Peptides against a protein of PDB entry 6NYY. Designs and how they scored, part 127

Target 1, 212 residues: chain A of PDB entry 6NYY
Amino acid sequence: KHFEQAIERVIGGLEKKTQVLQPEEKKTVAYHEAGHAVAGWYLEHADPLLKVSIIPRGKGLGYAQYLPKEQYLYTKEQLLDRMCMTLGGRVSEEIFFGRITTGAQDDLRKVTQSAYAQIVQFGMNEKVGQISFDLPRQGDMVLEKPYSEATARLIDDEVRILINDAYKRTVALLTEKKADVEKVALLLLEKEVLDKNDMVELLGPRPFAEKS
Target 2, 212 residues: chain A of PDB entry 6NYY as posed
Amino acid sequence: KHFEQAIERVIGGLEKKTQVLQPEEKKTVAYHQAGHAVAGWYLEHADPLLKVSIIPRGKGLGYAQYLPKEQYLYTKEQLLDRMCMTLGGRVSEEIFFGRITTGAQDDLRKVTQSAYAQIVQFGMNEKVGQISFDLPRQGDMVLEKPYSEATARLIDDEVRILINDAYKRTVALLTEKKADVEKVALLLLEKEVLDKNDMVELLGPRPFAEKS

## One batch from the design tools (peptide; made by RFdiffusion4, then SolubleMPNN)

Design b2_p22_8_s2 (from b2_p22_8, 9 letters changed)
Fold by OpenDDE base, seed 1:
Structure b2_p22_8_s2 (fold): chain B 212 residues (1-212), chain A 22 residues (1-22)
Amino acid sequence: as target 1 above (212 residues)
Amino acid sequence: DQYEIVREIFPAVSRIGLSLEV
């Protein structure tokens, strides 16, 4: 209890009890997080959800905590599953509300970063080829790209393709598991905080062996 | 380091992508 509260304070900041989300916004958050949770549950290479909270903390409307895997090497398939889980919130909003919100901004940033890293750092794209460039960090002199404008366009196109593929995969998954997303979202609205045990109770055991 | 890149992109703890800051 005290340790969890300490972690929550470190992760989320102080509960801003003064920031009461409108019921519709809270519903959006719940379904958004349910999308992440369910996607992570049914994607083998996603990090499983440990805890999700829709209690506003600091500047955030909530937080999610995942079980980190001790993994040093990542495959394309593993990175794809991570991208899909990250898109789970946006996809859930589309499936349930027929609209999207700004809530997925950080998720889209992560997905974008992952896609670029896969293509230009890890050489994981067949069209772009086995190349590895350092992505400019914020504040680095944007040295001239070590590739042509044609290559830049190709990279951008392949990034879009990769993200769209991840998105479509996530749509297919969460459409299939729509009832599970609903169950998680409704329970989130009731409890405001869910853990792994709540997920097991709702969805059954995660269909993938936990890599101990 | 590839490990660092992936962990930076996909942290173990993420804020719900909804910020109160419009």
Scores: peptide ipSAE 0.262, ipTM 0.789, DockQ to the pose 0.501; fails the geometry check
Fold by OpenDDE base, seed 3:
Structure b2_p22_8_s2 (fold): chain B 212 residues (1-212), chain A 22 residues (1-22)
Amino acid sequence: as target 1 above (212 residues)
Amino acid sequence: DQYEIVREIFPAVSRIGLSLEV
């Protein structure tokens, strides 16, 4: 107990006990986090969930902790599953509430960055081809793009296609697993924090063997 | 490095939570 609380304080920062979320906002957070958790559970190449919390900490209204594998090489399929897991919160909000919130801003940023990296850095798009360009970092002088405006438009179109494909895949998954998302969300609203054991009790063992 | 790019995008501790930063 004391050791886990110490780790939580180090990772999450000070619990801002002062931010009382309204019940509707807390519900939105619970379903958002449940979407991430369930997507990550049923996507082979997503990182295993260790812990999920809807207790506001620092700048976040909730958090999920994953156990990442030490992996140095990523396939297109593995990156797609990571994108889908990242979209899980937004998709859950859409499925359960028929509305989307600003809560997915950071998720959409990550998905966008991943899509651009796949297309222009890793050469993973057939239409754009086997190319690799450095993306300008935030604050770097906009170096002249080493490609034409036509290529820029093509990249933007293919990024949108990739993100939409990931979104559709996530919608299909979480629609199929809608009851599981609700179970996780309801338990989050009750306990505020779930661990891997809670997830196993709710959903059964993760269908992918933990490659130790 | 490809490894660093992917890890920067998908960190181990994803504060996946709704950013309060309006």
Scores: peptide ipSAE 0.259, ipTM 0.791, DockQ to the pose 0.470
Fold by OpenDDE base, seed 2:
Structure b2_p22_8_s2 (fold): chain B 212 residues (1-212), chain A 22 residues (1-22)
Amino acid sequence: as target 1 above (212 residues)
Amino acid sequence: DQYEIVREIFPAVSRIGLSLEV
């Protein structure tokens, strides 16, 4: 218990015990996190889940900890699975509540960043082509784009397509695994924190061999 | 650079959750 709490403090910051989520909000968080967890579980190229928590910490209402693989090269398929996992929370909310919340803002930011990186940095889009431009980091004034307005529009369109494809893939996955999402969400509501073992007990072994 | 970009976007610890509207 104390050791787990120490790790959680390191990972998530100080537990905001003073922030009592309304039961409905806590339910939303649980299903949101369950969406991420289940998506990550059934997506081959997602990082394995180590821990998921719906205990509010710092600025977050919940968190998931993953064990990243030492990987330097990423395929388009791998990045897609990561996008899908990242969309898992939003998709879960849609499936179970028929509504979306602001809780996915950071997820959508990540997905957006990933999509742009794939298209304009990694050259992973056939329509845009094998190009690579530096994306402005937060705070960099982009004075001039190194490409035309037409290219900019094309990029924006292809980003949207990529994100929508990831979203649809995630919807399909979590719809198929809807019962699993519910199991995880319900257990999260009970335990507030789940680890990999809890996930194995609920869902069975992750179908993808942990490539050591 | 590519590794850093991906890791920056998808950190090992994803604070998945509703940022408490501070």
Scores: peptide ipSAE 0.253, ipTM 0.791, DockQ to the pose 0.482; fails the geometry check
Fold by OpenDDE base, seed 4:
Structure b2_p22_8_s2 (fold): chain B 212 residues (1-212), chain A 22 residues (1-22)
Amino acid sequence: as target 1 above (212 residues)
Amino acid sequence: DQYEIVREIFPAVSRIGLSLEV
C-alpha cells in the first residue's frame, strides 16, 4: 500500500482531483489507454502492463506502468513491437472514433525518437547503412550534421517508412483485437484503474511466457 | 550506452494525454 502510493506519487504527481474531464474526453482517454494495453498484451516484445489509469494526475490525463525487463540488447523486431505498443493509443482512437486527438503527442515523440535512433544511432536501416551519429539533444546548438543533405533526406524518408510500417502493424493488430480493446476501455471507464489481474480476467493469460 | 537510449525513449512509466498548457 504505502509503496504503491509512493510510486503513484512519483509517477503521476499529485492527483489533481480538480481536473474534471468531460465525459467524451474521458471516453477518448479510456480507448486510448486500452489501445496501448491490448497492443502490449499481444506483442511478444512489448513490456507487460502492470497498471493503467485514466485518473488525471498532474499534467497527464492517464498513465500506464510497465514492468521493464533487465534487457541490455534490443533487436530491430523488439524495437518495432515497442513502437507498435506506443502507437496503440493513436490507432485505437482512429479505429473507434474515426478521428485523432492531441493525446498521442508524447507517443508520437517517442516513436519518432525510436525511429531516428534505430536509423542513425543503431545502424538498423539497410539504405542508410551502418552509421552511428549522436542525435542533437533538445537545447544543443544544432551542430553541423556529420552527413550530407542527401543523407538527411534519406534518413527522414526511412524514418517515415519505419513509423508507417509500425502504424500499419498496429492497425492490423488492434483491428483483429477490436473487441478486446473495447472490453478494456469499458472496464477502464468503470474502474478508472486496471492492473495485470484485470487484464488476465478480460483477455486471458498473456500469450507470451514472461521470460524469467 | 544503447541500453540507456532505449530506456530513455521507452520509460517504464508513460504519461498519456498531456494537457495543453493553455
Scores: peptide ipSAE 0.264, ipTM 0.792, DockQ to the pose 0.503

Design b2_p22_8_s3 (from b2_p22_8, 8 letters changed)
Fold by OpenDDE base, seed 4:
Structure b2_p22_8_s3 (fold): chain B 212 residues (1-212), chain A 22 residues (1-22)
Amino acid sequence: as target 1 above (212 residues)
Amino acid sequence: SQYEIVREIFPAVSRIGTSLEV
């Protein structure tokens, strides 16, 4: 108990018992998290959800914990599924509320970073080609890009295409699984914390064989 | 490494709804 709480504090930050979310905000967080959870459940190459919480901690309104696989090589398909899972929160908000919030900022940052990495570091885009450049890290002086403005525009366009494709895939998935997202969101509002067992009880076993 | 890049982008713990630092 004390050790788990210590790990949770390190991972999630201190529970801000003082941060009272408005009921509508808490509902938004629950559906956002449910979107991530359900997308991750039904995407083969997504990391399995271990725990999801809508209890505010530190600067976060909620968190999801995943069990990362020891995987060193990633395919385009695997990275796409990760992008889709990451978009699950934003897509859930759109499906259920017809509006978007600032809650997806970190998710959008991740999918943006992933899209750029796929195109300019991993050479995974056919139009841009088999190129690999170091991406400036956040805070690095944007050194002179080793490519033309035309290539920069092409990269920007292909990043948008890739993100939009991931978004559309996520919309299709969560629309199909809309009832499951609702079930998870409602259970989150009740329990505030869900684990893998709660997801199995609610949705059935994850449809993908656990890679041993 | 490519592995480190992917793991940095997709960490094992994701925080949702960061408070806008005003």
Scores: peptide ipSAE 0.307, ipTM 0.806, DockQ to the pose 0.487
Fold by OpenDDE base, seed 2:
Structure b2_p22_8_s3 (fold): chain B 212 residues (1-212), chain A 22 residues (1-22)
Amino acid sequence: as target 1 above (212 residues)
Amino acid sequence: SQYEIVREIFPAVSRIGTSLEV
């Protein structure tokens, strides 16, 4: 218990005991997290879930901890699954509540960054082509884009397409697994924290062999 | 590196729901 709490403090920051989420907000968080968890469970190239929590910590209302594989090369398919997992929260909210919240802001940022990286840095888009440009980091002087306005528009369009495709894939997955999302969400509301074992008990073993 | 980019985008710990610091 104390050790787990220490790890949680390190990972999530200080428990903001003062953040009393409204029951409806807590429910939203639970389903949001459940969406991530279930998406990650059933996406082959998603990182295995270690822990998911709906206990507010630091600036977060919840968190999911994954065990990343030691991997240095990523395929387009792998990145897509990661995007889908990242969209799992937003998609879960849509499926269960018919509304979206601001809770997915960081997820959408990640998905956006991933999409741009795939298209502009990794050359993974056929329309944009085999190009690789460094994206300005936050705080770097926006140097002149090394491509035309037409290319910029194309990039933006293809980013949206990629994200939408990932979104649709996630919708399909979590719709299929809707009952599993609900099981996880309900258990989260009860326990506030779930680990891999809880997920196995709820969903069965992850269908993808953990590459040890 | 591409690895660093991916890891930066998809960290091992994902925080959900930024408290709107009002």
Scores: peptide ipSAE 0.306, ipTM 0.812, DockQ to the pose 0.498
Fold by OpenDDE base, seed 1:
Structure b2_p22_8_s3 (fold): chain B 212 residues (1-212), chain A 22 residues (1-22)
Amino acid sequence: as target 1 above (212 residues)
Amino acid sequence: SQYEIVREIFPAVSRIGTSLEV
């Protein structure tokens, strides 16, 4: 109890008892997080969710904690699964509510950043080719791009394609697992905090062997 | 490094939803 509370305080900050989400917003958050959790559960190369909380803390509507593997090299397929997991929240909102919210902003930022990194840093796109450029850091003067405007347009197009492919994959997965998303969301609404054991109880063991 | 980029993009701990502070 005390150790978990300490970790929660470090991760989530102080519970702002004063910022109670409206029931509908809390429901949206629960289904959003359920989307992440279920996507991560059924995607081999996603980092499994260790803990998820829909209790508002600090500036966040909640937090999710993952157990990253010690990994130094990532394949395109592994990065795709990570993107799909990251899109799980947005996709869940679409599937269950037929509407999307601003709640996925950080997720979309991550997915966008990952897509650009794959294409322009890791050379993982066949059309753009075997290139690697440093992305401008925040605050760096947009130095002249080391490529043409035509290449810039190609990069932007291929980023959209990659993200859309990840999105479609996530839609297919969470549509198939729709009942599981709902189970997780409902339990989140009840308990406000779920861990790996709760997920095992709801969904069964994760279908992928924990690579030790 | 490439793995640092990936870890930065996909951190072990993430916020859920948007900031409560507008």
Scores: peptide ipSAE 0.311, ipTM 0.812, DockQ to the pose 0.454
Fold by OpenDDE base, seed 3:
Structure b2_p22_8_s3 (fold): chain B 212 residues (1-212), chain A 22 residues (1-22)
Amino acid sequence: as target 1 above (212 residues)
Amino acid sequence: SQYEIVREIFPAVSRIGTSLEV
């Protein structure tokens, strides 16, 4: 107990007792996180969830901790699963509440960055082709794009298509697993913190062999 | 590197929800 709390403080920061989420907001957070957790559970190439918390800490409404694999090469399929997991929160909100919140802003940023990286850095899009351009980092002077405005429009279109495909895949998955999302959300509302063991007890073992 | 890009996008620890402006 004390050791786990120490790890939580290191990872999540200091509990700000002063930021009590309204019950409806806490419910939204729980279902949002349940969406991520369930998507990650049933997507083979997602990083396995170690811990999820809906206790507000520092600047966040909660946190999720994953166990990343030592991996240096990523396939298009693996990146898609990561995108789907990242969209799990937004999709859960849509499925359960029929509305979306600003809570997915960081998730959408990550998905957007991943989509652009796949298309313009990794050459993973057939229409754009086997090209690789360095994307300016946030704060770098926008150097002249090494491609035409027509190519820029094509990139933007293909990014949207890729994100929409990931979104649709996530909707299909979480619709199929809707009962599991509900179970996780309700348990989060009860316990506020879940670990891998809680997920195994609730959903059964993850359907993918842990590559030891 | 390519793997660094992916890890920067998908970190091992993710913050949930919008940053509360404290």
Scores: peptide ipSAE 0.313, ipTM 0.809, DockQ to the pose 0.423

Design b2_p22_8_s4 (from b2_p22_8, 9 letters changed)
Fold by OpenDDE base, seed 3:
Structure b2_p22_8_s4 (fold): chain B 212 residues (1-212), chain A 22 residues (1-22)
Amino acid sequence: as target 1 above (212 residues)
Amino acid sequence: SMYETVSEIFPAYSRIGTSLEV
């Protein structure tokens, strides 16, 4: 218990007790986080869910916390599932509310970064090919591109395709599991915080064996 | 490195959440 609380403080920051969300916003957050949680639950290569919360902390209104495996190598499939999990919040908002919010900004940033990395650093796109270029860090002025404008356009197109594919995959998954997303969201609205055990009680055991 | 790039995107104890409007 004390160790978990310490980790929560390190990861989540201080609880913003002063930030009172309106009921409608709280509902949006609950379904958003439920989308992340359920996507991660049913994606094979997603990291195990530890906690999901709709209590505002730091820069987030809610969060789903996962325990990443210590690994140095990632497959294309693993990266795709991570992208899908990351899109789970946005997709949930679309499915349940027919609208999207700014809440997914950081999620989309991560997805975008991952997609570019896969294509231009890891050579994981067949059209772009077996290439690896260093991506500029945020704030670095790119003086020279190591590739042509035609290649730049191709990269941009393939990034969009990859993200759209991940999005569609997530839509399909969360549509199939729509009832589970709702269950999680409703329970979040009641308890504000759920752990892995709550998820197991609600959804059953995660379909994928935890590789010890 | 590959490891660093992925870790920057998905760090240990990765937090995925609803972002505050900046």
Scores: peptide ipSAE 0.160, ipTM 0.755, DockQ to the pose 0.421
Fold by OpenDDE base, seed 2:
Structure b2_p22_8_s4 (fold): chain B 212 residues (1-212), chain A 22 residues (1-22)
Amino acid sequence: as target 1 above (212 residues)
Amino acid sequence: SMYETVSEIFPAYSRIGTSLEV
């Protein structure tokens, strides 16, 4: 218990007990987090879900916590599934509410960063090719791009394509698993916090063996 | 490194969830 709480504080920040969400916002958060949870559950290369919560903490209104495997090499497929899992919240909002919120800001940031990294650092895009450039870090003055404007446009286009593909994949998945997203969301609204065992009880065992 | 970049994006015990408006 103490260890879990410590991890939660590190990951989610301090619990904001004073933050009262409107029922509709809480519902949105529940479905958003359910989207992450379910996407992660049914994506082979997604990290194992540990906890999903709609209790506001730090910078978040809710969160899905997962445990990445100790891994040093990542495939395109693995990165794609991570992107899809990350998009799960936004996609869930779209599926269930027909509208999107600002709640996916950090998710989209991560997805964007991952997409750019795949294309410009890892050489994972066929059109851009086997190139690797360092991405500017926040605060770095980018004086000159190591590639042409044409290449920059190509990179931007391919980033959009990659993200859109991940989005569509996530839409397809969560549409297929819509009932499961609903179940998770409703249970979140009831319990506010779900663990892996709750997910197993609700959805059955994760289809993919957890590589220990 | 690849590892560092991915780990920065998807750190261990990372949070994916609903963000507050920044």
Scores: peptide ipSAE 0.164, ipTM 0.764, DockQ to the pose 0.432
Fold by OpenDDE base, seed 1:
Structure b2_p22_8_s4 (fold): chain B 212 residues (1-212), chain A 22 residues (1-22)
Amino acid sequence: as target 1 above (212 residues)
Amino acid sequence: SMYETVSEIFPAYSRIGTSLEV
């Protein structure tokens, strides 16, 4: 309890009790977070879910918190599943509401950063090839790219392809598990916070063995 | 490093969730 609370404070900041979401917004948040939770539940290489909450904290209206493994090497498949999990909220909104909101901004930023890193830092794209360049840091004026404009265009195209593939994979998954997303969302609307045990009760045990 | 980059994108105990409109 104390450890979880400490982590919550560090990650989520202070609960903004004063930020009352409209019922429709709260519903959107619930389904968004349910999307993350369910995607993470059914993706082999996703980190184990610790907690999912629709209580606004800091700059977040809700969150799904995962316990990352101590891992130094990541496979392309692992990174893809992380991307899919990260897209789970946006995808859930699309599936259930037929509309998307600004709520996925940070998720999309992470997905974008991951995609670029995979292609230009990790050499994980066949078309771009076995290259590794440093990504510009925030505020760095990239005066000269170490590659041609043609390569830049190729990178941009392949980033879009990778993100779209992750998105499609997530759509397929959450469409298949649509009823589970609904169950989680509805329970979130009732309890506001769910833990791993709640998820097990609702969905059954996670189908992947948690590597300790 | 690969590890550093991934950790920056997906930090330990990272929160994935609905963001406020900035």
Scores: peptide ipSAE 0.174, ipTM 0.766, DockQ to the pose 0.427
Fold by OpenDDE base, seed 4:
Structure b2_p22_8_s4 (fold): chain B 212 residues (1-212), chain A 22 residues (1-22)
Amino acid sequence: as target 1 above (212 residues)
Amino acid sequence: SMYETVSEIFPAYSRIGTSLEV
């Protein structure tokens, strides 16, 4: 318990004692987090879920926490599933509420960064090709792009395509698993925090072996 | 800002969650 709490503080920040969220906002958070949780549950290359919470912490209203994965090499498929898992919250909101919120801002940032990295750094896009350009680091002054404007346009287009493909994949998945998302969301609203065991009880065993 | 590594984008202790409005 103490170790778990320490990890939670590290990943999410300090727990907010005062529940400021309106019921509708709390509902939105629950379905958002349920989307992440369920997407991660049914995506082969997603990290195993450890905990999902709708208790506000630091800069987050809720979170899904996944097990640490000691992995240094990532396949295109693994990165896609991570993108899908990351989009799970946004997609869940769309499916259940027919509207989107600002709640997915950080998720979209991560997805965007991943997409650009895949295309311009890892050479994972066929149209852009087997190229690798250095991406600006935080704090680095980026003076000029190392590629042409035509390449820049191509990159931008392919990034959008990749993200949209991940989005569509996530929509398909969470639509198929809509009842599971609902179950998780409702249980979150009751318990506020779910662990792996709760998920197993609710959804059954994760269909993929946990790679420790 | 762009991240150079997958680990920076998706850290080992990956937190995916609802963000506060900025």
Scores: peptide ipSAE 0.162, ipTM 0.759, DockQ to the pose 0.342

